# Ledger of designs, part 241: peptides against a protein of PDB entry 4N78

Target 1, 186 residues: chain A of PDB entry 4N78
Amino acid sequence: HFQVICRLLGYQGIAVVMEELLKVVKSLLQGTILQYVKTLMEVMPKICRLPRHEYGSPGILEFFHHQLKDIVEYAELKTVCFQNLREVGNAILFCLLIEQSLSLEEVCDLLHAAPFQNILPRVHVKEGERLDAKMKRLESKYAPLHLVPLIERLGTPQQIAIAREGDLLTKERLCCGLSMFEVILT
Target 2, 155 residues: chain B of PDB entry 4N78
Amino acid sequence: MAELQMLLEEEIPGGRRALFDSYTNLERVADYCENNYIQSADKQRALEETKAYTTQSLASVAYLINTLANNVLQMLDIQASQLRRMESSINHISQTVDIHKEKVARREIGILTTNKNTSRTHKIIAPANLERPVRYIRKPIDYTILDDIGHGVKW

## One batch from the design tools (peptide; made by RFdiffusion4, then SolubleMPNN)

Design b2_p24_6_s1 (from b2_p24_6, 12 letters changed)
Fold by OpenDDE base, seed 4:
Structure b2_p24_6_s1 (fold): chain B 186 residues (1-186), chain C 155 residues (1-155), chain A 24 residues (1-24)
Amino acid sequence: as target 1 above (186 residues)
Amino acid sequence: as target 2 above (155 residues)
Amino acid sequence: EEEELRRFIEEVSSESASIRDFAK
């Protein structure tokens, strides 16, 4: 599903969606969640020391339950705050999945373009074959497919310019070194 | 452009008119030949003359048709060439626009991206003191202590 | 010979008609 979304939206559509999601997340974080956090901070015990290990796990649990009684009893925490956190989480996951899907699409595009851009695949060398010889054979095989050199030889100046720009755009993909998800986490 | 205009406005219409006139002339020639044959005492000569006129007329018509056809073909070739040029221009514009749109889109999404920090492989400094694996003697956790805590089904 | 001439004239007339139609 995310792959289809990526294909349909393209870079521009994805950018718009991501921007809007970021706005939503920001709004949730700075608004409702922040307010709840502030409220929770006010009701949190000022001094919550780690209980002595001598109380055992049940005693420690009871201690924390008692210390956090006011928080646990805060009904709005379950309904509103957790919902908002879920929305934020969903947005983050959505962004992650979109980025992953986009990366896959970009990789596929790069792979498809590779024969036309003088990008040779890593060749598995069978036992007894020289890597260099095989690479040369591949280069020779794909040499006629190199689009930019071909157009530079046969094309008009305008076509050459377009071909070069297209080649550059094809090579410059986000998956090569950029992360969208890291920005979101930031 | 001048050549195409000449073909469209002068040569092709002129050729069509000439062909139409040729039809009229053929009819006249036919009538003449028929009358000449009937009136002539030397029917053999009249027949030969008819054959000569007919051959000439047909040759003329064939020439006219050929000329007209060639002009039409030339016109079509010129038009085809013009269309190809237009197509090329349109394609160029389209590609330019697409490239521009793509660049804009990439800038927009690029704002939302950062360089993948190759996480410095923090050399997990193996803590020097390999604490001797304390033989964790798994003391069986007696879970019976939990029997009184919760809705556990007393077996 | 007369029949041949007649046929010839008819052929020419037929061709002429065809040319007329082509010229339209």
Scores: peptide ipSAE 0.023, ipTM 0.673, DockQ to the pose 0.006
Fold by OpenDDE base, seed 2:
Structure b2_p24_6_s1 (fold): chain B 186 residues (1-186), chain C 155 residues (1-155), chain A 24 residues (1-24)
Amino acid sequence: as target 1 above (186 residues)
Amino acid sequence: as target 2 above (155 residues)
Amino acid sequence: EEEELRRFIEEVSSESASIRDFAK
């Protein structure tokens, strides 16, 4: 699903969605969640000492339940605050999954374009073969597929310009060095 | 452009008119040949003359048709070439626009990105002195030492 | 010979008619 969304929206659509999600997340964090956190901080016990281990796990649990009784009984916490936190969480997850899907799509595009852009995969050299000789053979094999040099030789000046720009756009992808998710976390 | 205009306005219409005139002339020649054959005492000569005139007329018509056909073909070729050029121009414009749109889109999404901190894989330099795991000799825990500490409920 | 001439004239006339139609 996320792959389809990435393909459908493209870079522009993804950017718009991400920007809007960031706005929503910011609004939730700075608005309702912040207010609830402040309220919760006010009602939190000022002194919460670790109960004695002698009370056992059930006793310790009851102790904390008692200390946090007012918080647990706060109905709006469950209905509003937790819901907002879920929304934030979902937004973050959505952004992560979109970025991952986009990265996969970009990698696929790069791989498909590679033979046409003089980008050759590192060939596994069997023991005894010269790496350089094998790479030269591969280069020679794929040389006729190099699109930009081909167009430079056969195309009009306008076609050459377009081909060069297209080649550049094909090579420059976000997955090569950029992360959207890191921006979301900051 | 001038060549196409000349073909459309002068050569092709002119060729059509010439062909029409040729038709009229052929009809006249046919009538003449028929009358000449009927009136001539030497029918063989009249027939030969008719054949000669007919051959000449057919040759002229064939030439006119061929010329007209070639002009029409040339016209179509010129038009096809013009259409191809227009298509190429439109494609170039379209591609330019698409590239521009893509650049804009990439700038927009780029604002939402930061450089991947390639965490320098700090070579976890394994501390050279692998402290030999002290063989945990499981000394049997003598639980009898605990017998004196707990007020065990004697059953 | 007369029949041959007649046929020839008819053939020429038919071709002329075809040309006329093409010229329209």
Scores: peptide ipSAE 0.024, ipTM 0.670, DockQ to the pose 0.006
Fold by OpenDDE base, seed 3:
Structure b2_p24_6_s1 (fold): chain B 186 residues (1-186), chain C 155 residues (1-155), chain A 24 residues (1-24)
Amino acid sequence: as target 1 above (186 residues)
Amino acid sequence: as target 2 above (155 residues)
Amino acid sequence: EEEELRRFIEEVSSESASIRDFAK
């Protein structure tokens, strides 16, 4: 689904969606969540020591339940605050998954463009074959597919310019060194 | 442009008119040949003359048709060439616009990106209160407490 | 011979009619 979304929206659409999500997240964090956190901090026990391990898991759980009784019983926390946190979480996950999907798409584009851009795959040399000879054969095989040199030879100046720009745009992808998700986390 | 205009305005219309006129002439020639054959004492000679005139007329018509056809073909070729040039221009503009749109899109998304190599220097602020390390004695976790919470299997 | 000539004239007339239609 995310791959389809990436294909449908493209860079422009993804950017718009991400920006809007960031706005929503910011609004939720600075608004409702912050207010609830402040309230929770006020009702939080001032001194909460870790219970002794001798109480076991049930005893420890009961201890914390007792210490946080007022927080757990706060009805608005479940209905409003947790919902907002879920929305934030979903937004973050959405951004992550979009980035991953976009990266996959970009990698595929790079792979498809590689033969036309004089990017040769790493050739597995079988035993007995000279790497140099195989590379030379591969270069010779794909030489006619090199788009930019071909257009430079046969095309108009305008076509050459477009081809060069297209080549550059094809090579420059986000997956090569950029992350959107890191920006979202900051 | 001048050649196309000449073809459209002069050569092709002129050729069509000439062809139309040739029809009228052929009819006259036919009438003449018929009358000549009837009036001539030497019918064989009249027949040969008729054949000659007919051959000449057909040759002339064939020439006119061929000339007209060639002119039409030439006109179509010129028009096709013009259309190809227009198509090329449109394609160039379209590609330029697409590249521009892509650049804009990439700039916009680029604002939302950072370099992957940026070290997340999250300063882990150590909590000031060093809680004494509670000696973790691995006691087997009794999961029976979870039997009432969710789909716990009662053993 | 007269019939051949008549046929020939008719053929020429038919072709001329075709030419007329083409010229329109």
Scores: peptide ipSAE 0.023, ipTM 0.669, DockQ to the pose 0.006
Fold by OpenDDE base, seed 5:
Structure b2_p24_6_s1 (fold): chain B 186 residues (1-186), chain C 155 residues (1-155), chain A 24 residues (1-24)
Amino acid sequence: as target 1 above (186 residues)
Amino acid sequence: as target 2 above (155 residues)
Amino acid sequence: EEEELRRFIEEVSSESASIRDFAK
C-alpha cells in the first residue's frame, strides 16, 4: 500500500502529506497533549521515595498505588489523551513507512537508470576471469545506451538541454543522503 | 507553405480536371476509331491506327494519373512533416513543463529533509571486492547509505 | 479482328470510366 501511495503521490504529493502530518502532530503535541501533561505534572507527588524493601512487594505496590491514585483516576477519566498519543504514533509510523517506501522506489529508479547513465554494476569476477576484460566488455555493451552522450551527438540543442536536466534529476534523489524522518522526529 | 498551397489549390485540382478531360477525349477517340474502322476500306490500317491512338491515349492517362498521384503524395508528405514538427514542439513544451514541475516538487520535499547523520556504523567491510578499474571518472552512486533503511540493495 | 477491336474499345471505355471515377 505504501509503495502505491508513493507512486501515486510522487514527490509533490508526499511533500504535501508530510507537511500536513507535521502540522497535525504539532497541533496534537502543543495542544491537547501538552495540556494533559501539565495537568499531570501538577498532581504528581513532589516527593516520591522508594519504600523500604522490608514492606515487601505488596506493601510497595500499595505505596505506589496510593502515591499515584490521583494520576490513575485522572488518566482513567481522560482517555482522550491516549487516543491523541495513538494518533501521533500513527502519524510517525506513517511518515517512516512512506520514507522507506520512497527510498525503495528511488533506488529502483536509480538502478533502472544506471545502464543509461554510464553507471556500471559491480561485476562479480569468477575465478580465472580478468576483471579488466570483463569491465571493458561491460562498458562496450552498455556504451550505446548512454543517453546523454547519445542525445548530445544526435539531438537538437533543446533535446540536449532536456536530457541533461533529466539526467541530473534522475541522479539527485533523496535516498542519496537526505532523510525526512529525522526532520519529523525533531 | 507556398508549395502546399500550390498543390492544394492549383496542381491537384488541375490534375483532376485534366483527368476528366482525358476521359472525354478517350471517349471521342473510341468513337472515332469505331467509325473509322467501319467506314474504312482498309480494315487493317484502321485497326493499326486505332491501336496507335489507344496506346497514346492510355499512355497519356497513365501519365496524368501518375502526376496527380505524385502530387497528392507530396501534399501528404508535406502535411505529415508539418504535423511532426508540431508534435515535436508540443513534446518539447510538455517535457519542459514536466521538468519544471518536478524541480518544484523536489524543492518542496527537499525542505522537509535533512542530511542523514552517518552514524559510525561499523563499515560493513564488504568483502574486498576488487577495486573497479576506474577507467572513466564515474561518480559512483553510493547506495550504502540506504543499508540502514532496512531494504537497501547492496552494490 | 472485329471482336478484338470491340474488346479493345470496351477495355478503353472501362478504363476511361475508372479514370472518371478516380477523378471525381
Scores: peptide ipSAE 0.025, ipTM 0.660, DockQ to the pose 0.007

Design b2_p24_6_s2 (from b2_p24_6, 12 letters changed)
Fold by OpenDDE base, seed 5:
Structure b2_p24_6_s2 (fold): chain B 186 residues (1-186), chain C 155 residues (1-155), chain A 24 residues (1-24)
Amino acid sequence: as target 1 above (186 residues)
Amino acid sequence: as target 2 above (155 residues)
Amino acid sequence: EEEALAQLIAQVSAEPASIRDFAK
């Protein structure tokens, strides 16, 4: 699903969605969640010491339940605050999954473009084969597929310009060094 | 463009007119040949003359048709070439627009990105002492220890 | 063959003078 979304939206669509999600998250964090946190801080017991271990786990639990009774019984916390936190969590997860999906798509695009851009994978050399000879053979095999040189030879100046620009755009992808998710986390 | 215009406005219409005129002329020639044959005492000579005119007439028509056909073909070739040029221009514009859109999109998404911090993966220095793989004996978690803690609703 | 035909047609069409003379 996320792959389809990435393909459908493209960079622009993803950017728009991410921006809007950031706004939503910001509004939730700075608004409702902040207010509840402030309220919780006000009602939080000023002194909450660990009870003695002699009370056992049940006694300790009961102690904390009693100390936090007002917080636990606060109905709005469960219905509103936790819901908002879920929304934030979902938004974060969405952003993560979108970025991952986008990265996969970009990598696939790079891999598909590689033969046309004179980017050759490292070939596994079997014992006894010279790496250089194999690489040269590979280069020779894919040389006719080099798009930019081909267009430079056969194309119009305008086509050459477009090809070069397209080549650059193909090579420069977000996955090469940029992260959206890190921005979302800050 | 000038050549196409000449073909459309002058050469092709002119060729059509020439064919029409030729038709009229051929009818006259036919009438002449018929009359000449009837009136001539030398039927053989009249026949030979008719054959000559027939051959000439056919050649003339063939020439006119060929000329017209060639002009039409030339016209079509010019038009085809113009269409190809137009297509090329449209494609160029389309590609330019697409590249521009892509650049804009990349700028927009770029604002939402930061440089990946390549966390220097600390080389996990494999501890020198290969601790013998302690055979993880899955001790079954005896959950019975928890049986006494839960006030389970006695159904 | 097309060139030969064209040449033949051209040769025969070059004597169009006789049909025009009758239209006069």
Scores: peptide ipSAE 0.024, ipTM 0.698, DockQ to the pose 0.007
Fold by OpenDDE base, seed 4:
Structure b2_p24_6_s2 (fold): chain B 186 residues (1-186), chain C 155 residues (1-155), chain A 24 residues (1-24)
Amino acid sequence: as target 1 above (186 residues)
Amino acid sequence: as target 2 above (155 residues)
Amino acid sequence: EEEALAQLIAQVSAEPASIRDFAK
């Protein structure tokens, strides 16, 4: 599903969706969530010492349950605050999955374009073969597929310009060095 | 352009008119041949004359049709060439617009991005001896770096 | 009548005047 969304929206559509999601998240965080957090901080026990380990895990759990009883019984916390937190979480996950899907699509594009852009994979060298010789053979094999040089030789000036720009756009991808998700987390 | 105009305005209409006139004239010739055959005392001579006129008429019509057809074909070839040129121009504009749109889109999404934290590669201590600039061998882009991005599609 | 016919033939006869001429 996310791959399809990425293909349909493209860079511009993804940008718009991400911007709107960020606005929603910001609104939730600065609004309702902040208010509940402030309220929770007021009712939070001022002194909560760690119980002795001698009480064991069940005793420690009961201790914290007792200390947090008032918070747990706060009905609006479950119905409103936690729901908003879920929405924020879903938005974050959505952004992550979109970025991952976009990265996959970009990688696929790069891989498909590679033979036409003189980008060759590392070839496995068998014992006794020189890597340089093998790479040279590979380069020679794919040389006729190099689009930009081909168009430079056979094309019009306008076609050459378009080919160069297209080549550049094909090579430059977000996955090469940029992250959207890191921005979302800040 | 001048040739196309001449074909459209003069040659093709002229050829069509010539064919139409030929039709009318052929009908008159046929009437003449019929009457001549009926009135002639020498039926054999009249028949031979009719054959001659028929052959001539067929040749003339064939010539007119051929000429007109060639002119129409030439016109179509010129028009096809013009359309191809127009198509090329439109495609060029379309591609230019698409590239521009793509650049705009990339700028927009770029605002929402930050540089990936490159792992601190250990300070490559430059060896003291400036080894001769190894001829930039285009190192193949190692796409394996991207294997960790996403659900690792093992191809 | 012959003159009239000749005129009619001349009007009908675009180049070529014969099939042989057309084949050239």
Scores: peptide ipSAE 0.027, ipTM 0.698, DockQ to the pose 0.007
Fold by OpenDDE base, seed 2:
Structure b2_p24_6_s2 (fold): chain B 186 residues (1-186), chain C 155 residues (1-155), chain A 24 residues (1-24)
Amino acid sequence: as target 1 above (186 residues)
Amino acid sequence: as target 2 above (155 residues)
Amino acid sequence: EEEALAQLIAQVSAEPASIRDFAK
């Protein structure tokens, strides 16, 4: 699903969705959640010491239930605050999954474009073979596929300009060095 | 542009008119040949004259058709070339617009990104001193030590 | 009639004047 969403929205659509999600998260955190947290802090016991182990597990549990009774009985905590936290969590997860899906798509695009852009994979060298010789052979094999040099040789100035720009756009992808999720976490 | 206009407005219509006029003239020539053959005392001469006119007429028509056909072909070639140029121009504009849109989109999403801190995974230099895995000799936990701590009901 | 025929022939005879000339 996320892969399809990434394909459908593209960079622009993803940017818009992410911006709106950030706004929603910010509004939830600074508004409703903050208010509930403040309220919870007010009702939180000032001193909550660990009860003696002699009371056993049931006694310790009852102690904490008693100390947190006001919080546990606060119905809005479960219905509203936890729901808002779920929404924030879902938004974060959504952003993460979108970024991951986008990264996968970009990697695939880069891999598909690589032969046309003189980006060659490192070949496995068997024992006794020179890496340089194999790489040269590979380069020679794919040399006719290099799009920009081909267009520079045969194309019009306008075509050359477009090809260069297209090549640059193909090479420069978010997955190469940029993270959206890190921005969301800050 | 001027050549195409000349072909469309002058050469091709002119060629069509010439063919039409030729048709009318050929009909008159045929009538003449028929009458001349009937009225002539020398039938052989009349026949030879008819053959000559027929040959000339066929040559003329063939020339007119060929000229017209070539003009039409030339017209079509010019139009095809114009269409190709137009297509190329449209494609160029389309690609330029797409590139621009992509750049805008990338700027927009770029605002939402930060550089990946490639934390150079400091090669956790394995401390040279491989602390010898202290062979965890599982000493059997003597649970009897706990016998005195439990409020076991001494029956 | 001969003049009329000559005019008709002249009108029909667009260049080339013969099939031989067309074949060139």
Scores: peptide ipSAE 0.024, ipTM 0.704, DockQ to the pose 0.006
Fold by OpenDDE base, seed 1:
Structure b2_p24_6_s2 (fold): chain B 186 residues (1-186), chain C 155 residues (1-155), chain A 24 residues (1-24)
Amino acid sequence: as target 1 above (186 residues)
Amino acid sequence: as target 2 above (155 residues)
Amino acid sequence: EEEALAQLIAQVSAEPASIRDFAK
């Protein structure tokens, strides 16, 4: 599903969605969640000492239940605050999954473009074969597929310019060194 | 462009007119041949003359048709070439627009990105003395030991 | 009459005067 979303939205659509999600998250954090946190801090016991171990586990639990009674009984915490936290969590997860899906799509694009851009994978050398000879053979095999040199030889100046620009855009992808998710986490 | 215009405005219409005029002239030639045959004392000579005119007329018409056809074909080829050029131009514009849109999109999403911190994975230097993993023998936690400790103060 | 015919023939005749000339 996320792959389909990435394909449909493209870079621009993803950017818009991410920006809007960030706004929503910011609104939730600075608004409702902050207010509830402040309220919770006010009702939080100022002094919560560990009860003596002699009271046993049930006694300790009862002690904390009593100390936190006001927080536990705060109905709006469960219905509103926790819901907002879930929404924030979902937004974060959505961003993560979108970025991962986008990265996969970009990698696929890079892999598909590689033969046309003179990008050859490192070939596993079997015992007795020279790596250099094998690479040279591969280069020769794929040389006719090199798009930019081909267009430079046969194309118009305008076509050459477009081909070069397209080649650059194909090579430069977010997955090569950029992260959106890290921005979302900060 | 000049060649196409000449074909459209002069050569093809001229060729069509020539064919029409040829039709009218051929009718006159036919009438002449008929009358000549009827009036001639030497019918064989008149027939041979008619055959000659017929052959010549057919050759002329064939030439006119061929010339006109070639001009039409040439016109179509030029038009096809023009269409191909237009298509190429449209494609070029389309590609330019797409590239521009892509660049804009990339800038927009780029604002939302930061450089991946290559966390220098500190080579966890495996401590030289691999302390033998003490086989965690899961001793079953006997919870019964805790049964006797609960002096619950009866409030 | 021959002159009139010659004129008519000239009007009918394009560049190739014969089928043989057309085939060239």
Scores: peptide ipSAE 0.027, ipTM 0.695, DockQ to the pose 0.006

